Peptides against a protein of PDB entry 7RZF. Designs and how they scored, part 95

Target 1, 358 residues: chain A of PDB entry 7RZF
Amino acid sequence: PFQEEHLKQLYKIVPIKDIRNLYVTFPIPDLQKYYKSNPGHYLGHLIGHEGPGSLLSELKSKGWVNTLVGGQKEGARGFMFFIINVDLTEEGLLHVEDIILHMFQYIQKLRAEGPQEWVFQECKDLNAVAFRFKDKERPRGYTSKIAGILHYYPLEEVLTAEYLLEEFRPDLIEMVLDKLRPENVRVAIVSKSFEGKTDRTEEWYGTQYKQEAIPDEVIKKWQNADLNGKFKLPTKNEFIPTNFEILPLEKEATPYPALIKDTAMSKLWFKQDDKFFLPKACLNFEFFSPFAYVDPLHCNMAYLYLELLKDSLNEYAYAAELAGLSYDLQNTIYGMYLSVKGYNDKQPILLKKIIEKM
Target 2, 358 residues: chain A of PDB entry 7RZF as posed
Amino acid sequence: PFQEEHLKQLYKIVPIKDIRNLYVTFPIPDLQKYYKSNPGHYLGHLIGHEGPGSLLSELKSKGWVNTLVGGQKEGARGFMFFIINVDLTEEGLLHVEDIILHMFQYIQKLRAEGPQEWVFQELKDLNAVAFRFKDKERPRGYTSKIAGILHYYPLEEVLTAEYLLEEFRPDLIEMVLDKLRPENVRVAIVSKSFEGKTDRTEEWYGTQYKQEAIPDEVIKKWQNADLNGKFKLPTKNEFIPTNFEILPLEKEATPYPALIKDTAMSKLWFKQDDKFFLPKANLNFEFFSPFAYVDPLHSNMAYLYLELLKDSLNEYAYAAELAGLSYDLQNTIYGMYLSVKGYNDKQPILLKKIIEKM

## One batch from the design tools (peptide; made by RFdiffusion4, then SolubleMPNN)

Design b2_p14_3_s2 (from b2_p14_3, 9 letters changed)
Fold by OpenDDE base, seed 2:
Structure b2_p14_3_s2 (fold): chain B 358 residues (1-358), chain A 14 residues (1-14)
Amino acid sequence: as target 1 above (358 residues)
Amino acid sequence: EERLRVVGPVKKLK
């Protein structure tokens, strides 16, 4: 495990590719034995959340970060890491200290709110859905994966242990949160801007880097991270499916879509699933407008409208995606195309929100 | 996003 001398370190790393990344790493205890509660997944879900009041939402609003990933990672025997990784903008590369301050402000918000059983329940439900409706993997890859995880889980649980949550353990969530402190941090900044400014070369890959101690003043700034009023826990995810009923195949089911509604204003085709037997649907809408493609101006206005509509839907997109729902909006020469796909149970909720924003 | 595909800081950042 890392000793105190290995903590509060900054690594400036030169990549081969033109990338800008920040890695904020904390050593944590080995959580493998707690797989039934998975406190690292709970924290990864919240820290990695992309909805309103999330860490990513605030960092994006500042123009500093494009993407964020948070979660646990395997270390060696007896310890793990919790890592927050962000893709930096050019501006974000200048604000790394402030980005990390915002990370500690969000972590402080999680401490102030305490462990939430409803958030654990959402993680449990999402993982149960992912397990139940898991796609078929290639046998060779699947067998190799299972053989690897047999070292970590009981034989009876080896298929479920990576997915199924059983126990809400607020004590373990608090224990991990207590390790996410500035005094325990290791920071790595990856940028080509460090080319010619490094003094070390990594032995195995020849990666150029510089190692520096993080100044005590910077550590103290992060230790004194206030509650930022912009940070909020996510709202309950209304898109999590609860009904997985598959209706019996109709006796007269055709291999092609049947026209079930024909009016002057709308045509509706329906095809029941006769192949997959999944609690999923594909809703496809084509909206016709004689103005959408009449001239270059109208074409550009229709494009701009869809880009603005997509942007206005971003608040729902992440929560829907987590729940296995997706939508797509496209311009056509006839007007607009909308597709809504995924678990059929909550598709009407997503569709309603899309139509209300239109 | 929850799934860290993080290659550790000293590993080959390809």
Scores: peptide ipSAE 0.018, ipTM 0.473, DockQ to the pose 0.091
Fold by OpenDDE base, seed 3:
Structure b2_p14_3_s2 (fold): chain B 358 residues (1-358), chain A 14 residues (1-14)
Amino acid sequence: as target 1 above (358 residues)
Amino acid sequence: EERLRVVGPVKKLK
C-alpha cells in the first residue's frame, strides 16, 4: 500500500507516443469482497458520466478535456485504486490544477447528494442486460478468464459476479467517497512537453519522469473545493430496456427485406430476424432532398445541419449508448441517412428525440 | 490484460 510519503505526489511523465493524459489516482481498500454491491462501479458510473451536468461535460465545455474515464482498478492483493483518467487538450495541459479542482467539486457534489438507490438500480439493470445478452467469447479466452476469477468468487456465482448487482450499500459508497480526498491523491501527467525536463528514468521501461510534491497550497485549494452549481446528478436513463419479448417468426417471413409500405413520400422495408432471435432492431432511414447536393453551398449547409443536429443530440447519446442504443447520422449525395440500432424496446424514445431535434 | 473496468466513453471504434 502507498504510505503517506507516496501521497500528494505529482509525476510528469514523457510518453513515447504524442499523447496528453492526466491520471488522478486514489488508494482505496480492496473492494473485491463487495462485488454484490460494487461501490466502485457506482462511483465510476457517476464520475465517468458524460451527460449534462457531468464532470466531463463541464471539462469539455472549457476545452480542457476530450475524454474521461473513472473507476476502480485492481492493485496488488489487499488494495485497489480509484482512478480518474482524462485525455487532455493542449489548453487542458495548462489547467491541470483547475481540472483536478473540478474533479473534487464533483466528488463534493456526490457527497452532498449522498448515495442514490435509483442510480444503483440503473447500474443493476444495465449490468443485468449486459449479462443476459452477453456475446459469445472465444472458448479458450473465456475458460482462462473463468479459471482466473475462480480465485475471487464462489463457484456458484463465478459467471454472474462480474455483472449482477444484488445489494445497495450506501455505507460502502460513502466509504469509497471518503478515500477520494486531496490528501490521498497521486497525480500523473503524461505529455511530450516534459521532454528534457525530467530527472529520473523508470527502471523497467526507461520511461523518463519527474516526481514533485504537490504544494500544500494546492492541496488546500482542492480540500476547499466548493459545490459547483454546474454539476448535477444525471437524469434517469429512459433508454434502459425493460421489455425483451421476442415476437414469433411470421409464417410468411421472407429471407430478404419485404416492401410493407409504398407511398408517394415513403417506402418501408421490413425483415424479421430469423437468425439471432434478439430483442434488437436496426432502423435505417434515408431522407431524400433535391437540395442536399445541388451545389457546394447546399452541400456545406447540409453538412453543417448534421453537425448541429449531432451536437443537439449529445445530451441523449451517452444515456442511449449505456442502454445499448446507438444512432448514426450521415450526409448522402441524395440527402441524409439516419440509423438507430440496439434494443428495440426504447428505440421509439430515441427516434422521437432525434426527430424532434430535426 | 488488465481490463480496466473503466466505465468510460466507449471509444467509438472508427
Scores: peptide ipSAE 0.007, ipTM 0.510, DockQ to the pose 0.349; fails the geometry check
Fold by OpenDDE base, seed 5:
Structure b2_p14_3_s2 (fold): chain B 358 residues (1-358), chain A 14 residues (1-14)
Amino acid sequence: as target 1 above (358 residues)
Amino acid sequence: EERLRVVGPVKKLK
């Protein structure tokens, strides 16, 4: 466990690769015993959210951050970490203090809103879906993993403990949130810009770094993080599947796609799943336009159109991905290709949103 | 899963 002397520290680290990363780390209690409520997962879901009003959305809008990951990480026995990790732009590297301020503003928003049972329920449902439709793993790897986690979970729950949430525990969420404070922070900045500016070398990997105390004025600035009106809780994820019914094989099911609709404007091929029997579908659309590839201007206009369309769909992309839905949009020499894949239950919702933006 | 678990080697900056 870190002592007070290990808190409020800044590490400037020289990477081998040309990368720019920020790690904001908080020591937290061991949450392993609370796996049925998993308060660290709840907080990771919100802090790591990519939708409108999220921490990432705001930091991206400023051009400071490309990606964000938030969540719990195992430490040594008896303690864990909560970590917020961001990929920094060149501009973001100049605004690290302000990035961290925004992190604390978002955390303050979570405190002000309090624990939300509906958010827990979404996490529960997502994890239940992930468990129920888990892909087959290589037996050797799976057995070794299970053998390892037997040290942490009851034998009866060893298969479910990493997935199935049972109890909403607002008290534990608040307890973890109370550890996410500036006085409990460890900051690491990873950048080649620190080359030749370090005074220490890590023993095992030879990583060059500098350790500095974070100034009390900076800590106080973060402690006084106000509510930023740009931060909002996510909306309910409408893409979470609820129907997993598998329709029986049709008597005339063909091993190849059958033409089920033929019109002057459209052809439709259908193949029922006869192999996997999963509540999933793949919808593939090819749109033909005589203008798509007539000349370089039309080609570039078609490209720009799809880039704008993708950008306009970003608000749904993350929520869909969490729910096991995906889409793909591509230019073709004939026009445009659209694919929608994943759980079939909510595919019509995603498809409708795509079409409404087109 | 990978997006919610900070799997990054937080180098134990001891």
Scores: peptide ipSAE 0.014, ipTM 0.479, DockQ to the pose 0.119
Fold by OpenDDE base, seed 4:
Structure b2_p14_3_s2 (fold): chain B 358 residues (1-358), chain A 14 residues (1-14)
Amino acid sequence: as target 1 above (358 residues)
Amino acid sequence: EERLRVVGPVKKLK
């Protein structure tokens, strides 16, 4: 395990590719034995959340970060890491200390709110859905994966252990949160801007890096992270499917889409799934407007409208995606195309929200 | 996102 001397360290790393990344790493206990509760997944879900009031949402609003990933990672035997990884903008590279401050503000928010059983339940439900409707993998890859995880899980649970949550353990969540402190931090910044500014070379890959102690004043700033009022727990994910009923095949089911409604204002084509038998649907809408492509001005207005619409829908996009729903919006020469795909149970909710924003 | 593509600091960020 890392000793105290390995904590509060900053690594400046030169990549081969032109990438800008920040890794904020915390040593944590080995959580493998707690796979049924998976407190690291709970924290990863919240810290890695992309909805309103999330860490990513705030860091994006600052123009500092493009993407964020949070979660547990295996270490050596007997310990793990919790890592928050962000893709940095050029501006974000200048604000690394402030980005990390925001991380600790969000972590402090999680401490203040305490473990939420409803969040655990959502994680449980999402994972159960992912397990139940898991796509067929290539046998070779799947077998190799299963053979690997047999080292970690009982044979009888090897298929379920990575997915199925069983126990809400607030004590373990708090235990992990207690490790996510500035005094336990290891920071790595990856950027080409460190080229020619490094003093060490990694033995195996020849990666150039510099190691520095994080100043005590910076650690203290992070320790004194206040409650940032912009940070909020996510709202309940209304898109999590609960109904998985597969309707029986209609007697007149055609191999092709059938026209089931024809009116002056709408045509509806329907094709029942006769192949996959999944509780999923694909809703495709083509909106026709004679004005959408009449001239260059209208074409650009239609484009701008869709970009604004997409932006206005960002609040739902992540929650929908987590729940196995997706949408797509495109301009066409005839008007607009909307697609809603995924589990059919909550598609009407997503569709309603899209239409309300239109 | 929870999927840590944690390229460990030492691994060649390909």
Scores: peptide ipSAE 0.016, ipTM 0.472, DockQ to the pose 0.083

Design b2_p14_3_s3 (from b2_p14_3, 9 letters changed)
Fold by OpenDDE base, seed 1:
Structure b2_p14_3_s3 (fold): chain B 358 residues (1-358), chain A 14 residues (1-14)
Amino acid sequence: as target 1 above (358 residues)
Amino acid sequence: EERLIVVGPVKELK
């Protein structure tokens, strides 16, 4: 494990690819034995959340970050890491200290709110759905994965251990949160802007880097991270499916879509699933407008409308995606195409929100 | 799958 001398370090790394990444890494205890409560997943869910009041939402609003991933990562036996990774903009590369300050403000918000059983329950439900309706994997890859995880889980639980949560453990959540402190931080900035400014080469891959101690004044700034009133816990995810009933196949079910409604304003085609028998549906809508493609101006206006509509739906898109719902919006030469896919139970909720924004 | 390269001292387990 990292000693004190390996903490409060900044690494400036030169990538081969033109990428700008920030890695904020915390050494944490080995959480493997706590897989039934998975406190690192709980924290990863909140820190990596993309909804309103999230860390990512605030950092995006400033133009500093494109994407954010938070979670536990395996180290070696007896220790793990918690890592917050962000894709940096050019502007974000200039504001790394401020980005990390916002990370600690969000972590401080999590400490102030304390562990939330409802958040754990949502994680449990999401993971249970993901397990129950898991797609078939390629046998070779799946067997190799299972063989690997047999070293970490009991044989009886090897199929479920990565998914099924059983125990809400606020004590373990607090224990991990207590490790996410400025005094325990390791920072790596990956950018081509460090080319010719490095003094070390990594032995195995030849990666050029510079190692610097983070100034004590910067550590102190992060230690004094206040509660930022912009940070909030997520709202409850309304898209989590609860009904998985599969309706019996109709006696007259056709292998092809049947026209079930024909009017002057709409045609509706329906096909029942006769193959997969999953509690999932695909809703596809084609909206016709004689104005959508009449000239270059109208075509561009229809495009801009869809981009603005997508942007206005970003608030719901992440919560829907977590719950196994997706939507797609496209321009067509005839108008607009909308697709809604995933678990059928909550599709009407997502569809309603899309239509209300249209 | 972005492989996070953790740059740390690889202690050779001798």
Scores: peptide ipSAE 0.000, ipTM 0.327, DockQ to the pose 0.057
Fold by OpenDDE base, seed 5:
Parts: structure tokens; C-alpha cells; sequence
Structure b2_p14_3_s3 (fold): chain B 358 residues (1-358), chain A 14 residues (1-14)
């Protein structure tokens, strides 16, 4: 594990590819024995959340970050890491200290709110859905994976241990949060802008880097991170499916879509699933407009409309995706295409939100 | 999102 001399360190790393990344790493205890509560996953879910009031939402609004990933990572036996990784913009590369300040402000928000049982329940439900409807993997890869995880989990639980949460443990969540402090931080900035400014070379890959101590004034600035009123816990995810009932196959089910509605304004085709028997549906809508492609102006206006519509739907996109729902919006030469896919239970909710924004 | 972060060069700096 990292000793005190390995903490409060900044690494400036030169990549081969033109990438800009920030890694904020905290040493944490080994959480493997707590897999039934998985406090690192709870924190990863919140810190990595993309909804309104999230860390990512605020950092995107500043133009500093494109993507954010938070979560636990395996170390060696007896310790782990919690890592927050962001893809930096060019502007974000100039604001790394402020980005990390916002990370600590969000962590401070999590401390102030305390562990939330409803958030744990959502994680539990999401993981249970993911387990229950897990796709078939290639046997060779699957057996090798299972053989590996037998070292970490009881034989009886080896198939479920990575998915099924059982115990809400607020004490363990707080224990991990107590490790996410400025005094425990290791920072790595990856950018080509450090080329010719490094003094060390990594042994195995020849990666050029510089190591520096983070100034005590910067650590103190992060320690004094206050509550930022822009940060909020996510709202409850309304897209989590609760009904998985599969309707009986109709006696006259056709192998192709049947026309079930024909009107002057709409045609509707339906095909029941007779092959997979999953609680999922694919809703596809084609909207026709004689104006969509009449001239270059209308074509560009239709494009701009869809981009604005997608932007206005971004608040729901992440919550829907977490729940195994997706949508797609495309311009066509005839008008617009909308697709809604995933668990059928909450598709009407997502569809309604899309239509209300249109 | 929560994703498994594969940190290549940082593994050896640890």
C-alpha cells in the first residue's frame, strides 16, 4: 500500500496518443469482503452520476470535462483504490486544481447528506436486473472468468457475488468517504503538453513523466472545500423496471409485423417476440413531413431541431441508460425517426418525456 | 458512470 510519502503527489505523464486525462486516486481498504454491501459501488454510482446536480454536469457546464468515471479499483491483496477519472478539454487542462476542488465539494456534499438507503436500493435493483437478464457470454471467456473469481467468493455465490447486493452498510460507506480526503490524494495528469518537460521514464513502457509534490497551500484549499449549492443528490430513477411479465404468445402470432392500425395519419405494425421471450420491446416511429427535405434550409432546420431536442433530453438519457432503456433520434429524407428500446415496463414513461419535449 | 479504470502507466508508479 502507499505510505505517507507516496500521498499528495502529482504526476505529469506524456501519452503516445493525443489524450487529456486526469486521474484522482485514493488508497482505500480492501472492500472485497464487503461485496454484499459494495460501498465502493455506492460511491462510484453517485460520484460517476451524469444527471442534474452531478459532479460531471457541473464540470461540463464549465467546459472543463467531457466524461467522468468514478469507482473502486482492485489493488493488491489487502488494499484497493478509489479513482475518479475525467477526460479533460483543453480549457480543463488549465483548471485541474479547480476541477479537483469541485470533486472535493461533491464528496463534501455526500458527507453532509450521509448514506442514503434508497440509493443503495436503486443500485441493488439495477444490479439484480443486470444479473437476471444477463446475455450469454462466450463459454471460454466465461469459464476463465468464473475460475478467476473463485479465489474471491464462496463457491455458492460465485455467479451472484459481482451483482447481487444484500446489505445496506452506512458505516462502510462512511469509512470509504473518510479515505476520500485531500491528504490521501494522488493526482495524475496525462497530456502531450508535458512533452519535453519530464525528468523520468517509466521502466516497462518508456512513458515519460514528472513527479512533483502537491503544494500544501493547494491541499489546504481542497481541505477547505465548502458545500457547493449546485451539487445535489440524483432524483430517484423512474426508469428502473419493476414489471418483467411476459405476455402469452397470441394464437395467431405472425412471423412478420402485422398491420394493427391503419388511419389517414398513422399506420401501426406489431410483432410479438416469439423467439427470445424477454420483457423488452423496440418501439420505432417514423414521422413524415413534406418540409423535412424540400430545400437545404429546411433540411438544416430539421437537423438543428433534432440536435436541440437531443440536448433537451440529456437529463433523462443517463437515468434511462442505467435502467436499460435507450432512445435514438435521427433525421430522415422523409422527416424524423425515433426509436425507444429496452425493458418494456418503463418505455411509456421515456416515450412520454420525449413527446413532451418535441 | 462507474467503469473499471485500467490505468496502464500509473500501475507501475504505485
Amino acid sequence: as target 1 above (358 residues)
Amino acid sequence: EERLIVVGPVKELK
Scores: peptide ipSAE 0.006, ipTM 0.334, DockQ to the pose 0.074; fails the geometry check
Fold by OpenDDE base, seed 4:
Structure b2_p14_3_s3 (fold): chain B 358 residues (1-358), chain A 14 residues (1-14)
Amino acid sequence: as target 1 above (358 residues)
Amino acid sequence: EERLIVVGPVKELK
């Protein structure tokens, strides 16, 4: 495990590929024994959240970060890491200290709010859905994975241990949050901009890097991270499916889509799932407009409209995706195509929100 | 000697 001398370190790393990444790493206790409560997953879910008031949302609004991932990572026996990883923009590379300040402001928000049982319940429900409706994997890959995880979990739980949450443990969440402090941080910045500015070479891969102590003034700045009023806990995910009923096959079920509605304004084709028997649907809408492709101006206006519509839907996209829903919006020569896919239970909610934004 | 830890992707994304 890292000792005190290994903390408050900054690594500037030269990649082979042209990538810009920031890794903010905290040593944490081994959480493997707590897999039934998985406090690292709880924190990863919140810190990695992409909805309004999230860390990513704020960092994106500043043009500093493209993507964010938060969560626990295995170290060796007896210790783990909590890592916040972001894909940096060119501008974000200039604002690394401020990005990390925002991370600590969000962590401070999590401390101020305390552990939320409803958030744990959402994680539990999401994981239970993911387990219950897990797709068939290739046997070779699946067997190899299971053989690996047998080192970590009881044989009886080996199939469920990565998914099923059982116990809300606010004490363990607080314990992990208490490790996410500026005094415990290790920072790695990966960028080609450090080429020719490094003084060390990694032994195994020849990776060029520089190691520096983070200045005490910077640590103190992060320790004094205030509550940023832009940060909020996510709203409850309304897209989490609760009904998994599979309707019986209709007596007149056809192997092909049947026309079930024909009007001057709409045609509706329906095909029941006769193969997979999943509580999932695919809703596909073709909107016809004689104006969408009449000339280059209208075509570009229709394109711009869809891009703006997609942007306006970003607030729901992440929550829907977590819940196993997806949508797609495309321009067609006839007008616009909308697809909504995933668990059928909450598709009407997502569809309604899409139509209200249109 | 401090080992450079190459941080790979975090397993817990969702």
Scores: peptide ipSAE 0.000, ipTM 0.316, DockQ to the pose 0.084
Fold by OpenDDE base, seed 2:
Structure b2_p14_3_s3 (fold): chain B 358 residues (1-358), chain A 14 residues (1-14)
Amino acid sequence: as target 1 above (358 residues)
Amino acid sequence: EERLIVVGPVKELK
């Protein structure tokens, strides 16, 4: 494990590819024995959240970050890491200290709110859905994976241990949160802008880097991170499916879509699933407008409309995606195409939100 | 006049 002398370090790393990344790493205890509660997954879910009031939402609003991933990572036997990784913009590369300040402000928000059982329940439900409806993997890869995880989990639980949560452990969440402090931080910045400014070479890959101590004034600035009023816990995810009933196949089910509604304004085709028997559906809508492609101006207006519509739907997109729902919006020569896919239970909710934004 | 066409699941569900 890292000793105190290995903490509060900054690494400036030169990549081969033109990438800009920030890694904020904390040493944490080995959480492997707590897989049934998985406090690192709970924290990763919140820190990595993309909804309103999230860390990513605020950092994006400043133009500093494109993507964010938070979670636990295996170290060696007896210790792990919690890592927050972000893709930096060019502007974000100039604001790394402020980005990390915002990370600690969000962590402070999590401490102030305390562990939330409803968030754990959402993680539990999402993971249970993911396990229950997991796609078939290639046997070779699957067998190799299972053989590896047999070292970590009881034989009886080896198939479920990576997915199924059982116990809400607020004490363990608080224990991990207590390790996510400025005095425990290791920072790595990856950018080509450090080319010719490094003094060390990594032994195995020849990666050029510089190691520096983080100034005590910067550590103190992060320790004094206030509650930023922009940060909020996510709202409950309304898209999590709860009904997985598969309706019996109709006796007269056709192998092709049947026309079930024909009106002057709409036609509806339906095909029941006769192959997969999953609690999923694909809703496809084609909207016809004689104006959508009448001339180059209208074509560009229709394009702009869809881009604005997609942007306005970003608030719901992440929560829907977590719940196994997706949508797609496209311009057609006839007008607009909308597709909604995933678990059928909550598709009407997502569809309603899309239509209300249109 | 705008017309809505809804097509049922034609694609393979994964």
Scores: peptide ipSAE 0.006, ipTM 0.393, DockQ to the pose 0.021

